# Peptides against a protein of PDB entry 3WG5: the designs that were tried, part 20

Target 1, 218 residues: chain A of PDB entry 3WG5
Amino acid sequence: LAKNIVYVAQIKGQITSYTYDQFDRYITIAEQDNAEAIIIELDTPGGRADAMMNIVQRIQQSKIPVIIYVYPPGASAASAGTYIALGSHLIAMAPGTSIGACRPILGYSQNGSIIEAPPKITNYFIAYIKSLAQESGRNATIAEEFITKDLSLTPEEALKYGVIEVVARDINELLKKSNGMKTKIPVNGRYVTLNFTNVEVRYLAPSFKDKLISYITD
Target 2, 218 residues: chain A of PDB entry 3WG5 as posed
Amino acid sequence: LAKNIVYVAQIKGQITSYTYDQFDRYITIAEQDNAEAIIIELDTPGGRADAMMNIVQRIQQSKIPVIIYVYPPGASAASAGTYIALGSHLIAMAPGTSIGACRPILGYSQNGSIIEAPPAITNYFIAYIKSLAQESGRNATIAEEFITKDLSLTPEEALKYGVIEVVARDINELLKKSNGMKTKIPVNGRYVTLNFTNVEVRYLAPSFKDKLISYITD

## One batch from the design tools (peptide; made by RFdiffusion4, then SolubleMPNN)

Design b1_p9_4_s4 (from b1_p9_4, 3 letters changed)
Fold by OpenDDE base, seed 5:
Structure b1_p9_4_s4 (fold): chain B 218 residues (1-218), chain C 218 residues (1-218), chain A 9 residues (1-9)
Amino acid sequence: as target 1 above (218 residues)
Amino acid sequence: as target 1 above (218 residues)
Amino acid sequence: GIYPIELAA
């Protein structure tokens, strides 16, 4: 019987235009091979809102399910990472990871202090993050609080509050727990039931360019 | 007689957090040597607004005049580059360069189309760019039109409309023309008259890190 | 274009 293929790739570091290119490349490979899904192991402190929005759109336009997996332990889907997760077909977190802290900022001052975004910008992103939560059937109140309270959650809390779908220690547990789940957003206009029975896991390596960018942005 | 030192450095490519580091390093070197000024040869298509705001703030906090010079021919101070220029002590352009096109965008769609910023964001940047123009005694109406009309100007137009202070073919002509000009914003709380008589020009090389970043972002 | 907003944690 033809094995269902699941791709696994890593995205680490700041969310930038290069991160979009990584998402696009990884998803495209998985689409071309008609994979059951792609799992993106995500570890990010945040980054650019524009790149984030493009990534969310790329995920939403994917021909296959895109699973965001906050991994490994110690990783976060912080700020932009939370938006990306909320825009994806399924969210998983490993124990010892975090999600949230989504307050938009204009940057850091020379002394390292945060430059606050004007209320109009904050309100825009409140509306945006709530829309992502609502469209995916996730907790829109908590999504708002990721901004208004700069809230961060553990995997257990995020699951409890209906922000994420799975807590998993590794890829094998993720596949096991998410097997039979429906995507939280549609794939090609349809909510897909994930089939992770008899799966072949294929790891995608970062390109040379991806490695170079990661090295420089770290 | 002790020669007045003028530093010249290049900043090329997208405006990012690394570009802030370049500005900070270059200005710091020039400050430490008590230079008469630093000239930054700028060629940018734009970039991050946060990095831009930090760069503007760093320029405004400079102990010495920072001159933005859109150079060489074919270069632009596009988008974020315009804000940086408007936040600086003096703007010069070489013939065959451009300035403007400051519409804030959320990014590019997968098909390369522009994702428009919501009106609230656009209005924020209109207010911001107008403030930079007003504070520097430059044309605030044109500054607004850089956004509302996505306006781009030639050096001749920019000079004519009071957006910039100098059109110069090279560093020597820039020094000659800007000699005796007052900075458009204060240096340490005072408007400084530039003294480019008996000047020693010192070129700053990009660091290894700067070269690497430029190579990757190009 | 200016990418206006950083989402930082």
Scores: peptide ipSAE 0.081, ipTM 0.600, DockQ to the pose 0.837; fails the geometry check
Fold by OpenDDE base, seed 3:
Structure b1_p9_4_s4 (fold): chain B 218 residues (1-218), chain C 218 residues (1-218), chain A 9 residues (1-9)
Amino acid sequence: as target 1 above (218 residues)
Amino acid sequence: as target 1 above (218 residues)
Amino acid sequence: GIYPIELAA
C-alpha cells in the first residue's frame, strides 16, 4: 500500500531572508513529492518583518499543508514566529514551549534596550496579525494582545484560547492528534482534512548553505 | 617628525549587524592608535534600521573624526547609508556616486515590490533624519526630501545644497580638500579642525569574518 | 537595487 509521506524539517534561529530560503526549499521538496503535509519544527526568537511576511505568503501559496510545530521543549515561536504560525495550516506546540511577544520594534540599541516602533507601525501589525488570526479562524483578540500587551502563552493556554490546534510531545503524538483535522486555511482554495493513518515520516536535513549561515549567524 | 595617521577602511554592501561590527572594529583600531581621523569608503544600497541607528551612535561616540566617503565612482550611500553619512563628522563623495533614497519600507515582497511603511514610521524617520541634519549643520529640508520625495542627489548637487562637505576623486584629494575643515559634529564634545598636512595613510583590511560574511551575503 | 530601511518584527 503506497504510504503517504509526511516531511519534517527544522527551522531554528532568527527569521531572515535565509530562513525564507529554508522554508521555500523544504516546502518545494514536499510539494514535488506530493506529501500529505510538511511539519516545520520551529524555534525562533523572532526576526525581520519582510522575511516573516514572505514566509507567510510562501506558506499560503503551498500546494500541501504546512504545519508549524513549536519544538522541542524550551523552544519558542516568538515575535515573527507567531505571525508565521498564525499564517499556517495548523499550529502545534510541545509542552514547555511558548508563543507570542509580537510587539514590533525598530531594533535594539547598543545597550541592548528596545528601540520602540512608532504607534502607526504597531497599528499596522495589529491589523496584520488580526487578519491572520481571522483568516485561520483563530483568536484575533489574543493575536492583538500578543502585540498590545506583549503577551506570551503556554501551549495549554494557547490551545484553550483557540490560538493553536494541538499540544503534542513528539511527532508521533502530533500525527495522531492532528489526524482528521481540517486545515485552518485553504490549500489551493480548499480546506483539507489531514490523513495521517498510513504515513511515512521523512526528515529533511539542512543544506550546506543552511549550515554555513547558521555557523556565521550564531 | 611623528606622522599623524589617517586610517582608510572599506564598508560595502547591505547595512546589517555585521556592518556595525565592521564599523566598530575599524573605529576602535583608529581610536587606539590616536589617529587624526578614519575615512570609511562606503558603498551601500541600504539595509536595516536598527543597524543603521547603532552605527550612527557608534560614530557619534567615536574619539576621533569619522569621515564617510562615498567611493568608488558608481557607489552609493543609499537609504541607511545616507543616515550614516548625516550622522558622521564629515561627508565626502566621489564623482559618479549618489546619496539619498531614504524612504523607509517594511521590506520587499516575493515579487520584488516594495512593502510600504505606515505613515507614522515615515514620520518617525523624517524626524530622525532631520535631527541628524540639524545636529550636523546640514540641509534638513533636503534630508526630509530624501524620504518624502525619495530624492537622490549627485555629489555636486549634494555639495551645492549643503548636504555634504567634499567632492573628491580619491583619498589624496579628499585629504587635501578636507584639511583645515571643522567636523560637522563634535568629537568628545568639541568640534575638531582636521589636520592632514603631514599624515600617513593606513589601509585597514577586512577581517576573516568580514570576508566570510561578504561571501555568504553576496 | 536599493534596500530601504527595514523594520524588525
Scores: peptide ipSAE 0.032, ipTM 0.529, DockQ to the pose 0.319; fails the geometry check
Fold by OpenDDE base, seed 1:
Structure b1_p9_4_s4 (fold): chain B 218 residues (1-218), chain C 218 residues (1-218), chain A 9 residues (1-9)
Amino acid sequence: as target 1 above (218 residues)
Amino acid sequence: as target 1 above (218 residues)
Amino acid sequence: GIYPIELAA
């Protein structure tokens, strides 16, 4: 029996191997406690593709639903953040947030200009992001355009186009709106109906390492 | 007049944006003091392509010769380290070190397996690494094979094949052997003859930030 | 050799 517990954790900043460690730790805690779900408050400008792919895989291997919540207002799930969201069991966004801008790059040059990725890289990630969208029953055409047009969407647009499932101002509204929704991808081979009736919300704090990494990378 | 000063600094670990900052800081110090050269003792398993490209560019923009020295014995200039070396004014290796293994990857999966890069990425970096070799008058065929065959070389092999310029056991031997050599790429538009007669060797220490980053990423 | 692609916004 799933405990009537929902975990909430925050991940902010660039997506790196350390971010993967955060995801893994948070999800593991929630799994161990047999939580109804974990909500990850995500605010990211992007980051590394490898870390992103590992995070997506970790989410897909989760024994509990993982909800990506682009939060707070002003936050973004940009680039890698979009992939992570599309790989999750449910996507929510707060008003005033954004999602998209998924074009792969090789990096930034010294002058701050983007070093473009060759077409094959771009095509690889087009295929990848489309697969995430298709597997999750989300808009694969828009997912492609996150790359091909460097498209960014508001929560309302993302909801309208079937990229995300929920627009919510806070955790309570998120729980209320997502209650009774089925996960967009399976949990242990089954689509789960979220049950957020009479749940305890538990906030996970960043580890000391998490704080230290953020201090250095910010 | 160049001061009879040679700076020596160490860069160890993964190539990241922080590694770029280290290179930039070290080279800047040596430039400001109008050093004869700076030697970077490099030990890296690889890292980020963007950071690598920025480091190469920073080296190419140096007002003084930048010598990459794969050191100490047991160290490697693997992957990104090879590119950095090939982008430098002179490459040296200590006995018992290695260079090569430059095949681009997207990263490592959760199980530790390599996520292969698509062919276009590979081809991009083949072109790039060959350009570095050609510009520096080094073996472009072997540079290509660092990618296509995931080739790694000993110092003796690398010297024999014209990938590097010096095999040296220590800084003193390096200075002795490289004295009178011309840089393999220009310094401010000119190929410089290294003059290591009666030089003062100055060691640069890692900054507090450098130490902190190493502590977190190791 | 790890050449991670960045996904930048």
Scores: peptide ipSAE 0.102, ipTM 0.519, DockQ to the pose 0.828; fails the geometry check
Fold by OpenDDE base, seed 4:
Structure b1_p9_4_s4 (fold): chain B 218 residues (1-218), chain C 218 residues (1-218), chain A 9 residues (1-9)
Amino acid sequence: as target 1 above (218 residues)
Amino acid sequence: as target 1 above (218 residues)
Amino acid sequence: GIYPIELAA
């Protein structure tokens, strides 16, 4: 029986324009092969809002389901990572990961202090993150609190509060638990039921450029 | 007679955290050698506000004068580059360069459209850019218009309006014209008169890492 | 453009 394909790719580090290119490349490959889904193993402390918004849009425009998987243990989908997750078709987290801390900042001062964003920026991103949560049927109140309280959640808390859909230790458990779930946002205008029965997992490696950028930015 | 040293370094591309590291490294080298000044040849379309603010702060904390030189012809100090310039001890531009276009944006959409910043962000950066202009005795009205009108200026216009101090075709002309000028902001609490009499020009090369980042981001 | 907004944790 022809196996349905699920792609897995890793995105690690700060969210930048290069991260967008990674998402675009990975999703495009999965689209071209008519994959059942792509799982993005995400570990990010955050990054640029523009790149984040572009990534969210790219995910929303995907012809296939995009699952954000906060992985491995010790990883986070912090700040921009949370937005990306909330904009995706399904969110999973491994034990020992975190999500949240979405307060927009203008940056860090030389001493490492946060330069606070003006209230208008904060309010913009509150509206944006709430929209992502609402569109995906996720907890918009908690999404707002990711900003207003700079809230950080465990996978168990995030699941409990309806921020994420799956807690899974590995790809196999993720596939098992997410099998038969509907995407939290539509794919080509339709909510898709994930079919992870008899799937082939294909790992997408970072490009040389990806590795080089990671080396430089990390 | 012991020559006073002037360092020259190039910073090209988007303003990022790595650009801050470049500025910090270059200025530190010049400080350690008690240079008369460092000239940063700047060519940037803009970049991150956080990195920009950190660079401005690093320049303002410099133990030596930092001259921003928009160079070569065809280069720009656009957006973040303008802020950096306005935060520096002296601004020079080569013929055929540009400065301005400082409107803050949240980013670019996938189609390349600008995602407009909310008014509060715009107002914050208006206040910030005006403060830089005022502190440096430069044209704060034009600085504001860099945002409100997304104004872009030629070197001749920028000089005429009191945004910059020097139009120069090359380093030699820059040194000649800026010799005897006072810094537009203080160095260690004092406005310094630039002494480019009998100077040795030392060029600082980008690190391997710098070259690699440029290769990846360009 | 100046991308002011870093969403950093």
Scores: peptide ipSAE 0.084, ipTM 0.599, DockQ to the pose 0.862; fails the geometry check

Design b1_p9_5_s2 (from b1_p9_5, 3 letters changed)
Fold by OpenDDE base, seed 5:
Structure b1_p9_5_s2 (fold): chain B 218 residues (1-218), chain C 218 residues (1-218), chain A 9 residues (1-9)
Amino acid sequence: as target 1 above (218 residues)
Amino acid sequence: as target 1 above (218 residues)
Amino acid sequence: GIYPIELAA
């Protein structure tokens, strides 16, 4: 019987235009091979809102399910990472990871202090993050609080509050727990039931360019 | 007689957090040597607004005049580059360069189309760019039109409309023309008259890190 | 274009 293929790739570091290119490349490979899904192991402190929005759109336009997996332990889907997760077909977190802290900022001052975004910008992103939560059937109140309270959650809390779908220690547990789940957003206009029975896991390596960018942005 | 030192450095490519580091390093070197000024040869298509705001703030906090010079021919101070220029002590352009096109965008769609910023964001940047123009005694109406009309100007137009202070073919002509000009914003709380008589020009090389970043972002 | 907003944690 033809094995269902699941791709696994890593995205680490700041969310930038290069991160979009990584998402696009990884998803495209998985689409071309008609994979059951792609799992993106995500570890990010945040980054650019524009790149984030493009990534969310790329995920939403994917021909296959895109699973965001906050991994490994110690990783976060912080700020932009939370938006990306909320825009994806399924969210998983490993124990010892975090999600949230989504307050938009204009940057850091020379002394390292945060430059606050004007209320109009904050309100825009409140509306945006709530829309992502609502469209995916996730907790829109908590999504708002990721901004208004700069809230961060553990995997257990995020699951409890209906922000994420799975807590998993590794890829094998993720596949096991998410097997039979429906995507939280549609794939090609349809909510897909994930089939992770008899799966072949294929790891995608970062390109040379991806490695170079990661090295420089770290 | 002790020669007045003028530093010249290049900043090329997208405006990012690394570009802030370049500005900070270059200005710091020039400050430490008590230079008469630093000239930054700028060629940018734009970039991050946060990095831009930090760069503007760093320029405004400079102990010495920072001159933005859109150079060489074919270069632009596009988008974020315009804000940086408007936040600086003096703007010069070489013939065959451009300035403007400051519409804030959320990014590019997968098909390369522009994702428009919501009106609230656009209005924020209109207010911001107008403030930079007003504070520097430059044309605030044109500054607004850089956004509302996505306006781009030639050096001749920019000079004519009071957006910039100098059109110069090279560093020597820039020094000659800007000699005796007052900075458009204060240096340490005072408007400084530039003294480019008996000047020693010192070129700053990009660091290894700067070269690497430029190579990757190009 | 200016990418206006950083989402930082």
Scores: peptide ipSAE 0.081, ipTM 0.600, DockQ to the pose 0.837; fails the geometry check
Fold by OpenDDE base, seed 1:
Structure b1_p9_5_s2 (fold): chain B 218 residues (1-218), chain C 218 residues (1-218), chain A 9 residues (1-9)
Amino acid sequence: as target 1 above (218 residues)
Amino acid sequence: as target 1 above (218 residues)
Amino acid sequence: GIYPIELAA
């Protein structure tokens, strides 16, 4: 029996191997406690593709639903953040947030200009992001355009186009709106109906390492 | 007049944006003091392509010769380290070190397996690494094979094949052997003859930030 | 050799 517990954790900043460690730790805690779900408050400008792919895989291997919540207002799930969201069991966004801008790059040059990725890289990630969208029953055409047009969407647009499932101002509204929704991808081979009736919300704090990494990378 | 000063600094670990900052800081110090050269003792398993490209560019923009020295014995200039070396004014290796293994990857999966890069990425970096070799008058065929065959070389092999310029056991031997050599790429538009007669060797220490980053990423 | 692609916004 799933405990009537929902975990909430925050991940902010660039997506790196350390971010993967955060995801893994948070999800593991929630799994161990047999939580109804974990909500990850995500605010990211992007980051590394490898870390992103590992995070997506970790989410897909989760024994509990993982909800990506682009939060707070002003936050973004940009680039890698979009992939992570599309790989999750449910996507929510707060008003005033954004999602998209998924074009792969090789990096930034010294002058701050983007070093473009060759077409094959771009095509690889087009295929990848489309697969995430298709597997999750989300808009694969828009997912492609996150790359091909460097498209960014508001929560309302993302909801309208079937990229995300929920627009919510806070955790309570998120729980209320997502209650009774089925996960967009399976949990242990089954689509789960979220049950957020009479749940305890538990906030996970960043580890000391998490704080230290953020201090250095910010 | 160049001061009879040679700076020596160490860069160890993964190539990241922080590694770029280290290179930039070290080279800047040596430039400001109008050093004869700076030697970077490099030990890296690889890292980020963007950071690598920025480091190469920073080296190419140096007002003084930048010598990459794969050191100490047991160290490697693997992957990104090879590119950095090939982008430098002179490459040296200590006995018992290695260079090569430059095949681009997207990263490592959760199980530790390599996520292969698509062919276009590979081809991009083949072109790039060959350009570095050609510009520096080094073996472009072997540079290509660092990618296509995931080739790694000993110092003796690398010297024999014209990938590097010096095999040296220590800084003193390096200075002795490289004295009178011309840089393999220009310094401010000119190929410089290294003059290591009666030089003062100055060691640069890692900054507090450098130490902190190493502590977190190791 | 790890050449991670960045996904930048």
Scores: peptide ipSAE 0.102, ipTM 0.519, DockQ to the pose 0.824; fails the geometry check
Fold by OpenDDE base, seed 4:
Structure b1_p9_5_s2 (fold): chain B 218 residues (1-218), chain C 218 residues (1-218), chain A 9 residues (1-9)
Amino acid sequence: as target 1 above (218 residues)
Amino acid sequence: as target 1 above (218 residues)
Amino acid sequence: GIYPIELAA
């Protein structure tokens, strides 16, 4: 029986324009092969809002389901990572990961202090993150609190509060638990039921450029 | 007679955290050698506000004068580059360069459209850019218009309006014209008169890492 | 453009 394909790719580090290119490349490959889904193993402390918004849009425009998987243990989908997750078709987290801390900042001062964003920026991103949560049927109140309280959640808390859909230790458990779930946002205008029965997992490696950028930015 | 040293370094591309590291490294080298000044040849379309603010702060904390030189012809100090310039001890531009276009944006959409910043962000950066202009005795009205009108200026216009101090075709002309000028902001609490009499020009090369980042981001 | 907004944790 022809196996349905699920792609897995890793995105690690700060969210930048290069991260967008990674998402675009990975999703495009999965689209071209008519994959059942792509799982993005995400570990990010955050990054640029523009790149984040572009990534969210790219995910929303995907012809296939995009699952954000906060992985491995010790990883986070912090700040921009949370937005990306909330904009995706399904969110999973491994034990020992975190999500949240979405307060927009203008940056860090030389001493490492946060330069606070003006209230208008904060309010913009509150509206944006709430929209992502609402569109995906996720907890918009908690999404707002990711900003207003700079809230950080465990996978168990995030699941409990309806921020994420799956807690899974590995790809196999993720596939098992997410099998038969509907995407939290539509794919080509339709909510898709994930079919992870008899799937082939294909790992997408970072490009040389990806590795080089990671080396430089990390 | 012991020559006073002037360092020259190039910073090209988007303003990022790595650009801050470049500025910090270059200025530190010049400080350690008690240079008369460092000239940063700047060519940037803009970049991150956080990195920009950190660079401005690093320049303002410099133990030596930092001259921003928009160079070569065809280069720009656009957006973040303008802020950096306005935060520096002296601004020079080569013929055929540009400065301005400082409107803050949240980013670019996938189609390349600008995602407009909310008014509060715009107002914050208006206040910030005006403060830089005022502190440096430069044209704060034009600085504001860099945002409100997304104004872009030629070197001749920028000089005429009191945004910059020097139009120069090359380093030699820059040194000649800026010799005897006072810094537009203080160095260690004092406005310094630039002494480019009998100077040795030392060029600082980008690190391997710098070259690699440029290769990846360009 | 100046991308002011870093969403950093």
Scores: peptide ipSAE 0.084, ipTM 0.599, DockQ to the pose 0.868; fails the geometry check
Fold by OpenDDE base, seed 3:
Structure b1_p9_5_s2 (fold): chain B 218 residues (1-218), chain C 218 residues (1-218), chain A 9 residues (1-9)
Amino acid sequence: as target 1 above (218 residues)
Amino acid sequence: as target 1 above (218 residues)
Amino acid sequence: GIYPIELAA
C-alpha cells in the first residue's frame, strides 16, 4: 500500500531572508513529492518583518499543508514566529514551549534596550496579525494582545484560547492528534482534512548553505 | 617628525549587524592608535534600521573624526547609508556616486515590490533624519526630501545644497580638500579642525569574518 | 537595487 509521506524539517534561529530560503526549499521538496503535509519544527526568537511576511505568503501559496510545530521543549515561536504560525495550516506546540511577544520594534540599541516602533507601525501589525488570526479562524483578540500587551502563552493556554490546534510531545503524538483535522486555511482554495493513518515520516536535513549561515549567524 | 595617521577602511554592501561590527572594529583600531581621523569608503544600497541607528551612535561616540566617503565612482550611500553619512563628522563623495533614497519600507515582497511603511514610521524617520541634519549643520529640508520625495542627489548637487562637505576623486584629494575643515559634529564634545598636512595613510583590511560574511551575503 | 530601511518584527 503506497504510504503517504509526511516531511519534517527544522527551522531554528532568527527569521531572515535565509530562513525564507529554508522554508521555500523544504516546502518545494514536499510539494514535488506530493506529501500529505510538511511539519516545520520551529524555534525562533523572532526576526525581520519582510522575511516573516514572505514566509507567510510562501506558506499560503503551498500546494500541501504546512504545519508549524513549536519544538522541542524550551523552544519558542516568538515575535515573527507567531505571525508565521498564525499564517499556517495548523499550529502545534510541545509542552514547555511558548508563543507570542509580537510587539514590533525598530531594533535594539547598543545597550541592548528596545528601540520602540512608532504607534502607526504597531497599528499596522495589529491589523496584520488580526487578519491572520481571522483568516485561520483563530483568536484575533489574543493575536492583538500578543502585540498590545506583549503577551506570551503556554501551549495549554494557547490551545484553550483557540490560538493553536494541538499540544503534542513528539511527532508521533502530533500525527495522531492532528489526524482528521481540517486545515485552518485553504490549500489551493480548499480546506483539507489531514490523513495521517498510513504515513511515512521523512526528515529533511539542512543544506550546506543552511549550515554555513547558521555557523556565521550564531 | 611623528606622522599623524589617517586610517582608510572599506564598508560595502547591505547595512546589517555585521556592518556595525565592521564599523566598530575599524573605529576602535583608529581610536587606539590616536589617529587624526578614519575615512570609511562606503558603498551601500541600504539595509536595516536598527543597524543603521547603532552605527550612527557608534560614530557619534567615536574619539576621533569619522569621515564617510562615498567611493568608488558608481557607489552609493543609499537609504541607511545616507543616515550614516548625516550622522558622521564629515561627508565626502566621489564623482559618479549618489546619496539619498531614504524612504523607509517594511521590506520587499516575493515579487520584488516594495512593502510600504505606515505613515507614522515615515514620520518617525523624517524626524530622525532631520535631527541628524540639524545636529550636523546640514540641509534638513533636503534630508526630509530624501524620504518624502525619495530624492537622490549627485555629489555636486549634494555639495551645492549643503548636504555634504567634499567632492573628491580619491583619498589624496579628499585629504587635501578636507584639511583645515571643522567636523560637522563634535568629537568628545568639541568640534575638531582636521589636520592632514603631514599624515600617513593606513589601509585597514577586512577581517576573516568580514570576508566570510561578504561571501555568504553576496 | 536599493534596500530601504527595514523594520524588525
Scores: peptide ipSAE 0.032, ipTM 0.529, DockQ to the pose 0.320; fails the geometry check

